# Peptides against a protein of PDB entry 8BZL: the designs that were tried, part 222

Target 1, 228 residues: chain A of PDB entry 8BZL
Amino acid sequence: SYDRAITVFSPDGHLFQVEYAQEAVKKGSTAVGVRGRDIVVLGVEKKSVAKLQDERTVRKICALDDNVCMAFAGLTADARIVINRARVECQSHRLTVEDPVTVEYITRYIASLKQRYTQSNGRRPFGISALIVGFDFDGTPRLYQTDPSGTYHAWKANAIGRGAKSVREFLEKNYTDEAIETDDLTIKLVIKALLEVVQSGGKNIELAVMRRDQSLKILNPEEIEKYV
Target 2, 242 residues: chain B of PDB entry 8BZL
Amino acid sequence: SRRYDSRTTIFSPEGRLYQVEYAMEAIGHAGTCLGILANDGVLLAAERRNIHKLLDEVFFSEKIYKLNEDMACSVAGITSDANVLTNELRLIAQRYLLQYQEPIPCEQLVTALCDIKQAYTQFGGKRPFGVSLLYIGWDKHYGFQLYQSDPSGNYGGWKATCIGNNSAAAVSMLKQDYKEGEMTLKSALALAIKVLNKTMDVSKLSAEKVEIATLTRENGKTVIRVLKQKEVEQLIKKHEEE

## One batch from the design tools (peptide; made by RFdiffusion4, then SolubleMPNN)

Design b1_p22_3_s3 (from b1_p22_3, 12 letters changed)
Fold by OpenDDE base, seed 5:
Structure b1_p22_3_s3 (fold): chain B 228 residues (1-228), chain C 242 residues (1-242), chain A 22 residues (1-22)
Amino acid sequence: as target 1 above (228 residues)
Amino acid sequence: as target 2 above (242 residues)
Amino acid sequence: LDPVFEPLSEEEAAKAVKEWFS
């Protein structure tokens, strides 16, 4: 039985498999999330879709429920597992509690799932970080970030993946109440932040917006170019 | 010495899953499989390596498998792994049909198998499947479809793609010759022969070494047909005359 | 580095691949 502990502490207290999973995330395409006043925006670096590949099958932003969406950086197949589990939980919560999940609740669920995969024998960590955005039932916009360790925090704005450092530095300088005063300004902030690391403008950006009391909207390239 | 368990896929210090990468490299040595999407159908073309003379003239497709009435796949990699995965595909499709009284959508079937593949990259005591697949299908949602999946559990939809031996060269040729929006099944068949002739490590392409299946719609029904050897011979002959 | 976390050597990988196709 090769049920050996995959994730173990080093003598100095490190969980190397978690750290290595974080390195996998750093190799992932950059994702950015920004919480506005009445909007949440996710942006992801599009890798140039290979010629003859169907762009429909290359999505990095997905809905978890009507009020929650997620972007990720890292292993796409790992992300799919997390997304599916989260979707099931969102539906289960609606059936059992008769209310949609809060963004914090589903984030905590995902974080707990990730954490269990860092502790359970015969499992490796998920090679993904996620930005989870949405609206609570009271209409409050939320942004959370999770990593392979199962940690999670609430943010005003954050980034994950290869260009995350540069994007975060940009957001730290430019995220102001004035910069998020309108939905359009919030969208512009996300695009500008991604352009710090993405070459060739709007063609290489996937952008999604969720406004208060509205469903997730994926912007088309033409809509994105209006903000560039 | 805690020997590295070769049967457990773990992250390297640089965040790579080497067992998955090694499985993908192994697939690169398998026989070539092509998929091409046309406006009026979709096809699979695969290199046949095991020409056993004693194979009864039973129309044995070595690498192309019918999954259900609306889908087929081709495989590149370990035959035993392929048999397990193709069986699972059939079971998933059948369970869906029984549960919903409708055929499983193509992408859902692909995704279900890809989740299994992913699990074999994440759970201890499991190795990745040494198999890539091309899927062809039709459903009411997206019409004719072509998908590719790899040992990692990743998949994508394609207009044309290749797996196995010389796949990179084949993909390059497909990118050059594939005309988006103008591809007929007839043209796709000709393109498949052209690409296989250049990418197969054979001096001369023969019908015995090539399996071709087409998926079309006739009278509101999906028709999956494996081309007869004579039909493949005619395609090869036509290519030689051009 | 705990050897458990070391990547397979190219030789070990090649051996594993050969075993898969044997």
Scores: peptide ipSAE 0.017, ipTM 0.578, DockQ to the pose 0.148
Fold by OpenDDE base, seed 1:
Structure b1_p22_3_s3 (fold): chain B 228 residues (1-228), chain C 242 residues (1-242), chain A 22 residues (1-22)
Amino acid sequence: as target 1 above (228 residues)
Amino acid sequence: as target 2 above (242 residues)
Amino acid sequence: LDPVFEPLSEEEAAKAVKEWFS
């Protein structure tokens, strides 16, 4: 009975709708994020773009601002709502505070938005997890992860979606200071991590790189193959 | 589990939104709509199911709606829901034009409606719209465009796609015959007839059962035209001769 | 489009259609 209520605790303290939203995330395409020394990298599993689909409209990595980008796993339509709200907040912050948001700030904003949808009557949780990466104004690279509950944590590396367990296990074994010593090594680490769950190599990977004081760069397939 | 299908805003234990899935299923039984992007234009082709002899030859498209001077859409699903959504599209486009003194970009109009659709899947006291849409348009940013949206509020850009009855088979045929970079509007029209002839459960395709609209650019203006029955007849005849 | 949802069984689909138009 409690699993039918959007905002009601079970007798054992569970919010079933949040847990079920997390199951929706687990069905999503895999995304991975890695924080390097002076780089942040997001990688996403490209599901085979249906023949005749415009790849431009199948982006799973989105800029929130010049210094922040986000990948997600779960419901694409839900993600669009979150992305739009986050972009508005980033611009509002620039106008009101005269500085770009910190990665933590925008993560907290997104987390708060998600949390409100777990507590508001007549609203279901967002069926998305997000990896949020970027640089603070001091040049510090950041990686955060959020889930449908509105919780968030800072990470060195993390993964979300259907292959997240395998990717995390790989990252736990292979994330070392040596493995992120250079930008190229950091990129290679992300690609290798995704290849644990992605078949057919670099053609099925979307990769985004943000370097210190640089804009988000989406790598083309040829650039990705150089790291494989 | 059937216990979650009665509520719009509830995830199943497996993370599914059954009301959205049911809306998509309902659309699968609607009349077929095709969209094809060409280098020199974009088209919609839709099945007409209600052929009433008393329908005045008034160019009232049953399935294809003009949204503004630069965009049109076709709908598969519940007619009443379609009317509401097409009206909202027109209003959104008009408000944008009034505010910015320029036409709304195609993708922005699509996303605005998709956000509404999404909201009807997330907010209590609402049901999903039982409607999928194909959008055709032109803007200065991307030129000719084709989009598809579903009840979940998801959308995508396409070179060719299909919604409604036998959409999977139609999409398969489009994938086989669509030549990327070489598609003319003329070839797209021929392809549309070919696909409809195979996907519609009719012994012979007739012009009365098919509605086709084209969107082109002439002298720096967008032209949206519904093909006359005679033009559709000629396309069908040409297909039968090949 | 990645099917956002797994296809319904024929029985579930038939029921859904019937309920949707009821």
Scores: peptide ipSAE 0.015, ipTM 0.575, DockQ to the pose 0.609
Fold by OpenDDE base, seed 3:
Structure b1_p22_3_s3 (fold): chain B 228 residues (1-228), chain C 242 residues (1-242), chain A 22 residues (1-22)
Amino acid sequence: as target 1 above (228 residues)
Amino acid sequence: as target 2 above (242 residues)
Amino acid sequence: LDPVFEPLSEEEAAKAVKEWFS
């Protein structure tokens, strides 16, 4: 019986496999997202790359489409599957609707995918949470978070992964209209938030910026150090 | 039917995929495989454990598989699983070639297999593949490349790495001796022998127990060559003289 | 806690590994 592979309710109403997938997320590298006025910023804890490892192959921030980016915490292989599905959907939407996806639309798609894996026979939940950022066609910056359960919400700022609690506490205190008044201030806010949990300063941060009507830009370490 | 259900990879209360971790542990008992990236090529070196005297001198590398004209891999873990995955790699590469009339980029082939591996960690009635792979290749995008993948479907690019038995010790040695930007294929071969000599559970390294393949570029073509036993003997001898 | 979610014991893991190489 494939039943043992099913995310089932416990007698007390818990979906243990979903909860355990959330524990997998908590072991992941910290990611932070912040919505500014005309900018969205993703920051990720850069794990110390092994001396002989190629950093190019360690991507924590990826584009889903020209107007949408995603960071994740949890199982990298699971994330790759979600990313690939989301990219296909973004392309399909452009072909069928003749417009790019809204950030909400693609978030809902990802959330629905995750939810199906919590309910489908012979599947385990995805061990990932995601921060999805981008711009709608009207130029509105958006930030969404989704978890292994398939829930999603819109945020001004949020964090996921190992250091998420500390980063969120920082953001709750420091996210103000003044703190996001400019693009540079918004970037600084993300860096400061990550520095709550990341040791050794800007060298251990991956930072991506998407401005209105611009493509995703990954900042180099030198650019990050200017904000520290 | 019930036996397949017990093999489904599920999360532990701590958020761990124990079936994947156990697959990785199993790989730790497999023969050692090394990969080293050089400026002028890339190599795989693998331990031969099953020297059955009754095996007809099958010139076929036991642990090193040619995937296409531009890529090869070595495997550590369950042989049957390795055969399935290497066959799948060949099929993916061939399908891409037919569709696009060009060789599949190295990372794309690695990723395609890693997605399959991941699926076997997520879908019911499936167990993880008990196999890690090292991939060597060349493409027009990144030149010479070395990748490692594990049962989880994770992968990474490497300058040098090791899988299988004593992999941690091998990686430590590689970190010490690997000279970034200065590694020639010749020096990489010497390093491979040095590391294998220290990490293989053998009193004396012999050419019969080692498979080595090199991937180079000659006249704008990729050349994948398995070293002859005599060539490996010479490398071992040279190491013993140092 | 549903025992289905209990981590495999080291013994069970070792047994599974042995079955794989067997």
Scores: peptide ipSAE 0.015, ipTM 0.569, DockQ to the pose 0.140

Design b1_p22_3_s3 (from b1_p22_3, 12 letters changed)
Fold by OpenDDE base, seed 4:
Structure b1_p22_3_s3 (fold): chain B 228 residues (1-228), chain C 242 residues (1-242), chain A 22 residues (1-22)
Amino acid sequence: as target 1 above (228 residues)
Amino acid sequence: as target 2 above (242 residues)
Amino acid sequence: LDPVFEPLSEEEAAKAVKEWFS
């Protein structure tokens, strides 16, 4: 069956394992990314962490480097592999090129990694999409999205995971130059976008903010509620 | 036999490479890309399918990629495969430039990529790339050039060709309307619009859905230019008035 | 150089691939 074959084309030209990996992403928690003028914001739907789970282990937003962070939707185990490889590449780049990676560079690296897993027999695609945000060395904010196929594009705003359609529809209507005029407005836009899918307000949102020349800041629930 | 279809790099009993054929099917569903060679330049025209308001506008070209100062390409097929191949083209071109201190000849760049494509059809544990490319370029050896390559690693030079959706119909139209020796870039642009209008499954061709790049020579330099939306609108309007 | 206007048909491409391996 072509649908069980890991890296073969179907007679009609489909890569079913890639399509099925995309279905795995659609089952993931919603993640949102927005590029502001001088800020990038990632928001993720918090799944109810079991009371006994270490919250540290449920991080859906992670730093790849000081200037780059990533949110993902889909298989958490697959995401860990991608994150680890991306972190190694970021460090290697700093050592060899003496500059931090551009957001595009590390996105392309991740995309190429994903693509290779779609083209090698005996390897399945990664069941993840990612939103990659950060700043280039020139201070330009960037947002990229990758999917299981290894495609990537630059975005002003995007969403991935279960609620992505509704969130994108919201962003398409509400993303304006006025809506991102300030850092606070940009954060508010992300929160409002996530609230289209998240029922129980600020407590179920993980929000990360990276401002120009600043490190990644994860907002606490109290800080999030100030924007609601 | 279905058993051979699932193997990436083996012949069927009939001597067919089904994975290559299936990769070509993937290309047939992609947006249309046209290439036309003129006396004074070459052009690529591509269907733009992804018109999203949230896309970062910095991507002036969705389907047309600059490879070096003298070459560009368009891609039909799997976007991720396209990204890998276009990156490889850039790397090959750059390595050649560094090694020989001159730009890589157009055909040599095409051939180098085609060897990679072919290898992915022959070596175990690999699948074919699900992409075809059109290449436009200029070099001192052959002047303006247009090439097409497919998943098999085969390539050819063309005066006009098409890949992607409705490519056969487009090629038929190009055969009818292409005037050998008389093709100006202006006429080629008009022809591209004419063919796209008929081959794109749209009621009305809009400038938002069409990406056009031209490659010309000005003052002994290659100029690769993506047409502005307003320029494309004018071309469409002119076509509608004819 | 393949003739000016005909991309290899799938059949011709298949044939060409066959010829490369023959």
Scores: peptide ipSAE 0.006, ipTM 0.466, DockQ to the pose 0.047

Design b1_p22_3_s4 (from b1_p22_3, 11 letters changed)
Fold by OpenDDE base, seed 2:
Structure b1_p22_3_s4 (fold): chain B 228 residues (1-228), chain C 242 residues (1-242), chain A 22 residues (1-22)
Amino acid sequence: as target 1 above (228 residues)
Amino acid sequence: as target 2 above (242 residues)
Amino acid sequence: LDPVLEPLSPEEAAKAVAAWYS
């Protein structure tokens, strides 16, 4: 009998629980990440927040450390677990190694965590993909993506969630050295990419930027409208 | 009918571990990886499938991993599983080096990982790794070596072998063309291209779709080299002229 | 004997695993 609670191989070699977790990601709001020359930008589609919902509780972009932030698509509760563990690891690394994590390091940590949840009884895969951006200590901007399987890759630009296909197609056409020549152009690229799938313009976009040697900045709606 | 078994540690009535078999099926869908042992070196040749325009770095090697100064491996199967296993191999090798102040013998590294793989088939609550590996290496005990391991934790030494897509056909060709005792690295490279050309599901073999690494000994040191695209192009061209 | 140029079949692998418990 097929046990839906356990990630096992199908007769044809598929891990259905991982594939189904990927389907959960596809139902999530769209997130996009772009690496510029001296900037990393994350953008997410804002879901219609109920009038009584506190906007502070619906954050799709979060800091993992001073030099790393993450956006995700999929199950928010799953994301919370990953974020918390990643934050603990970032702090632990600072204490033990006396340096902040590299973006690759923390991505690998998250990826390994996800992979383990695909290979343990009583655990299901995390229903999230993540875009992880930041700066290494040498000032190099980085963008990584993880999926429910625990696979991770470095990207110049990528998207996850329900509109990811359209956004990726846009980025494949429009990501050029000229398009990321300045911080402002890079931000504009992200906004334009999201507008491929977001109907109500800049009001439905959450945007975060991290510049070299600067903290994460979440742009307000007025700042976003300047780029539209 | 093969019963789908959801429990990794349960034998079928026929005494089969279906989760291991199914894991091997997953590997069959992966890109082809070849290993060939020569008198003067060892090589890995692997199909590269993931070329995406938005990737930050053209991975110098997608499927071939350096493990230590004396060993490398190629992988067929689930990428995330492969990353975990290759990392573990590196850790095992490093811990051995620190403990014994000498490089880990090739077979010992392979067996250490195979024990881990086996454990994931034996202990409840785990699934097999959906990965097969080819290992190339040199040590002072056996010289140049080629190993293959599978999801079951089994391994074996090989003169030439293949994992991944169309592996059976590749092995058949290797059996036909491999000349025992007379294989040079140069001839092995030519053989690898020949086999990949026939086994890859592509109309024409291109250098962008092939990764090749060689392991040789130079001045008493192991040299692991990934061939440049231009070198692979020359090998392909030479094959097309024959 | 080390297998020469023949990868283990899933069935052979499964049998080998079973043998470890025997």
Scores: peptide ipSAE 0.000, ipTM 0.462, DockQ to the pose 0.048
Fold by OpenDDE base, seed 1:
Structure b1_p22_3_s4 (fold): chain B 228 residues (1-228), chain C 242 residues (1-242), chain A 22 residues (1-22)
Amino acid sequence: as target 1 above (228 residues)
Amino acid sequence: as target 2 above (242 residues)
Amino acid sequence: LDPVLEPLSPEEAAKAVAAWYS
């Protein structure tokens, strides 16, 4: 069966391992990204951190550089590999080009990495999707999504993970210019979107905000509750 | 259907990696290992299963390995795999020390090995390691630390955790008895004995069947000490008296 | 001393690896 082979086409043109990697993404907790006017917001469903687990080591939102952050859904160990390589590339770019990466550039880098793992007979696809947000040097907010295939697109808003369908449906209905008119409204939109799939309100949401010329800020639970 | 369990680097239609899941079975049958973080130290406690009368008395710890001056680990799973991974940890730590002239940060060492584990789940011709590890350490960045890693290459920091046989029951007990912010090394040792006594399927816990190591700071230096049998006996006795 | 490997049921395996997904 073609579905048992790594990185081969089926007779009808399917890459089953890529499709199955996408199923791995669906097992991940939900992540949401929204691009506002002068803000980018990432929200993730908090897994119930085991009582004895250090919350510091359970991060679904990470910085790739000062101007770029990423949320992911799928295999955590796979994500770490991608994150590390992306961070190295961001630093390398600063050294060689003397400018920070654009959000598109680093997204394309990640996408290319993923794509290579779909084409090598000695490798399986990464079991992760990512939402990559940040600001270009000109101050333009950006949101990109990548999937296990290595495809990437720019979005106004999107979601990945187990609740992505419901969240996307919500965003399609509620993402308007009015809904993102202010930073606060943009944050509220993300929270409302996550609440479509997250139970027990703001306690189970992690929210990260990046504003123009500002570093990534992870909101504390009290700050999140103000928007609920 | 287990049709996707034959290859190490293939997703099932449901997005599962069966070979990684099966590697967890090896760990489940291994001896119990506990880790507990305290305010003034961190400890590992492991079940010792290799009690052969003909083993030379120079018992180095069967399941607890010193990695460097600031870190130790315990292993649950396939012994041969564990030996390879513990050796790799030592090499990584040594290379870092040579390169930077300072000890490798604890989490960085854990991550480096986890990246190797992950690779063995993604690259063809490799099988996952059938090993989980508990790491204890101290560094200047986070102080005392406890980590757990599994065959997938996933890891996490913990205040207390357990791997190996009856790990779920042990974790439940730890959750009940672990007092955040108030855990001393002394209380952690007592808790370790309590949990092992219930987790190990033995009528009586004996010092011969338990290895305990503590990591503390003394005069600005890390001290890793494997408890002597007499010390473990004393801990067991204290537990029996309570 | 190596443990005897017994294949996990799909249900048991799913529970064991649930934490591997973010």
Scores: peptide ipSAE 0.067, ipTM 0.611, DockQ to the pose 0.094; fails the geometry check
Fold by OpenDDE base, seed 5:
Structure b1_p22_3_s4 (fold): chain B 228 residues (1-228), chain C 242 residues (1-242), chain A 22 residues (1-22)
Amino acid sequence: as target 1 above (228 residues)
Amino acid sequence: as target 2 above (242 residues)
Amino acid sequence: LDPVLEPLSPEEAAKAVAAWYS
């Protein structure tokens, strides 16, 4: 029955649909985010694109606004809904408040959206986690993570998806002030972190970089290979 | 019958609202939050469970939220639900301030949120919030106040109370050690550490695992302060020497 | 509000909610 899509508490206090959505995230390709001093970096595992698929159309890193980007793990279709709503909110904020959103603001918006889908009957949770990076108006780099439950936290570095555990373990050991001293070192840190779980080197990594007062730059494979 | 478990807003034949009960069970698994009312202030003490090296240190309080200049709350339960409710509390408080040009009385803020909680237990298509809250505040009507609310939308004022993991044991300890009329903020802080040390599932209480906020009045203004880690360490050390 | 040191049990809370419908 379609009615089973309702997120309800179990007798032991669990929201199984949220937990199952989290399992869907764990099946997703790995994404990593790192906040540097004056840079934010997102990296994602590239799935083997079918030979006939245009690689340009499978972007796992999306801009929400000029100052905010998002990577996700989990259901791509669900992610599109979240991304579109977030983009609308970013534009709305610019129109109403006359300033770009803070990274925290848009994260909270996304988190609230996700939470609502865990509490409304006839809706299922979003099967996605997201890493949201960007710069606040004051030039502060930010990294946030959200999950299907609608929780969110700020991070120095984090990972989501299938290889998230291994990547996080790597980051816990290797994220130091020295490791993020320069933009290049920060990028290298992300690449090294992803290489813990990604096979066949830099060819299977998508990397996006946002520097202060600069637009999102997606690195090409050749640029990635220079860091490895 | 499993049918009553899956439907929000349906009473069992026995008159039980299982979704509310199950939400309360979820809260029982959350980190401990404690509130103590003193003669010269109120405090919240909360267990910090999410200690991760990669967390951005900008977050001084994970479980304690400032609501306005005169109120703060702590949460036990589903974090995402808590975020929604704490945001709503802030909005309610702000709307009241704008409308009446005075801060919302503490109990009125609590009641307003409780009405929302209740609605999520009554109206179809909604589940209860899996969150209990402790509220601390000051207003000109009742002075320092401590409230507790649960997923049902019920609330009550307290001299001392606890929500989350091992809350029943904590309440028992508070009942034993709380001295009515003689409780200073200093003694309340000591009591909070004592109770947390016994009720938290840790071998040794550490400052990194405890958040404490105090609400006091200084020069006719409410001061909400989150204790620094060093201050919490001193409280723990003092307790260990006792 | 008389400061009660004992929170309502889940059962009592459920009954209180039920009482709003009575």
Scores: peptide ipSAE 0.007, ipTM 0.461, DockQ to the pose 0.044

Design b1_p22_3_s4 (from b1_p22_3, 11 letters changed)
Fold by OpenDDE base, seed 4:
Structure b1_p22_3_s4 (fold): chain B 228 residues (1-228), chain C 242 residues (1-242), chain A 22 residues (1-22)
Amino acid sequence: as target 1 above (228 residues)
Amino acid sequence: as target 2 above (242 residues)
Amino acid sequence: LDPVLEPLSPEEAAKAVAAWYS
């Protein structure tokens, strides 16, 4: 009975709706993020798009602002709400503070939004985890993760979704200062990490790169194949 | 009736607020946090559970949060709830500073947050925060202080206390070993290590699994310092030699 | 508040909360 209550503690102190939302995230396609020295890289598993579906409408990597990008795992509809609110906040911040958001700021905003949906009656948690990457105004690369609970942490590298465990295990073994010494090596690390769970090589990987003082670049399949 | 368990603001026939009790139960599963008041300072010691290699060390500490120049806190419970509350504490402290041009007294900050916690137990459509906090601070009114607050909005001042996993056992040990009026920060640190060594579900206490922060006064200024791993290792070593 | 070494038990905390609504 407690597991059906949206915002109620169980007798053993669990918020089951949050835990179930986390399970929903685990069913999502895999996303990985890596922070390099002067680069941030997001990679996602391409789901087989249904025949006749416009691939442009199924982007799992999106810009929140010129200096911040987000990948997610979980419910796409929930992600849209979060992305839209985050974009509005980024613009509002530029207008009111006259500076772009820091990656931490917008992460905290998203995290707070998620947390509120775990505490408000009649609302279910967001069924999404997100990897948020970008550059602060000082040029520092950042990577953050949020989950349905509204928790957020900074990472050197992380993964979310169905293959996250395997990807994280790979990253734990292979993330070194040498492995991220160059932009190309950092990109290669992300691709190798995703290949642990993605079948059929580079064709099923979407990769986005943000370099210092540059906009988000989505790599085409041919560019990805150069790294594999 | 089990129906009362699902309602945040309704008393059971027995007069119990089950959602508050269940929130407290959630805290019992969190890592151990302890606070000890000494004559020359205050400390927080917390179990570090997240030792993932890929974490970025952006935090002041994993479980210890600086609130302002004169206060810090540690948290046991739901991390997301903790983040919201610690942010609110910082905001309250800053608003007070702006309004009165002096730092907020420690107890007033604690009380302000406790009022928020209480409201989340009283108003419909809200659940309690699944968080207990330990607060350490210094102010000109009461000097060094240690407070504890829970999901109900209750708080109290302490000489030594513990929240989270095995807190009852920790409190028992603190009662036995705490020397009232004679506690130095050095002795408090030793006591903290002793208690954590017994209460943490680890075969051997390691410095990587323990965070310690001290709050002292130096030259009329509050100094909040997180101990370095080497310092914690030395404390553990001293304990093992005793 | 007078510093004490004994935290409120969950039962005591529940009673205190109940008293506020009472």
Scores: peptide ipSAE 0.012, ipTM 0.469, DockQ to the pose 0.046; fails the geometry check

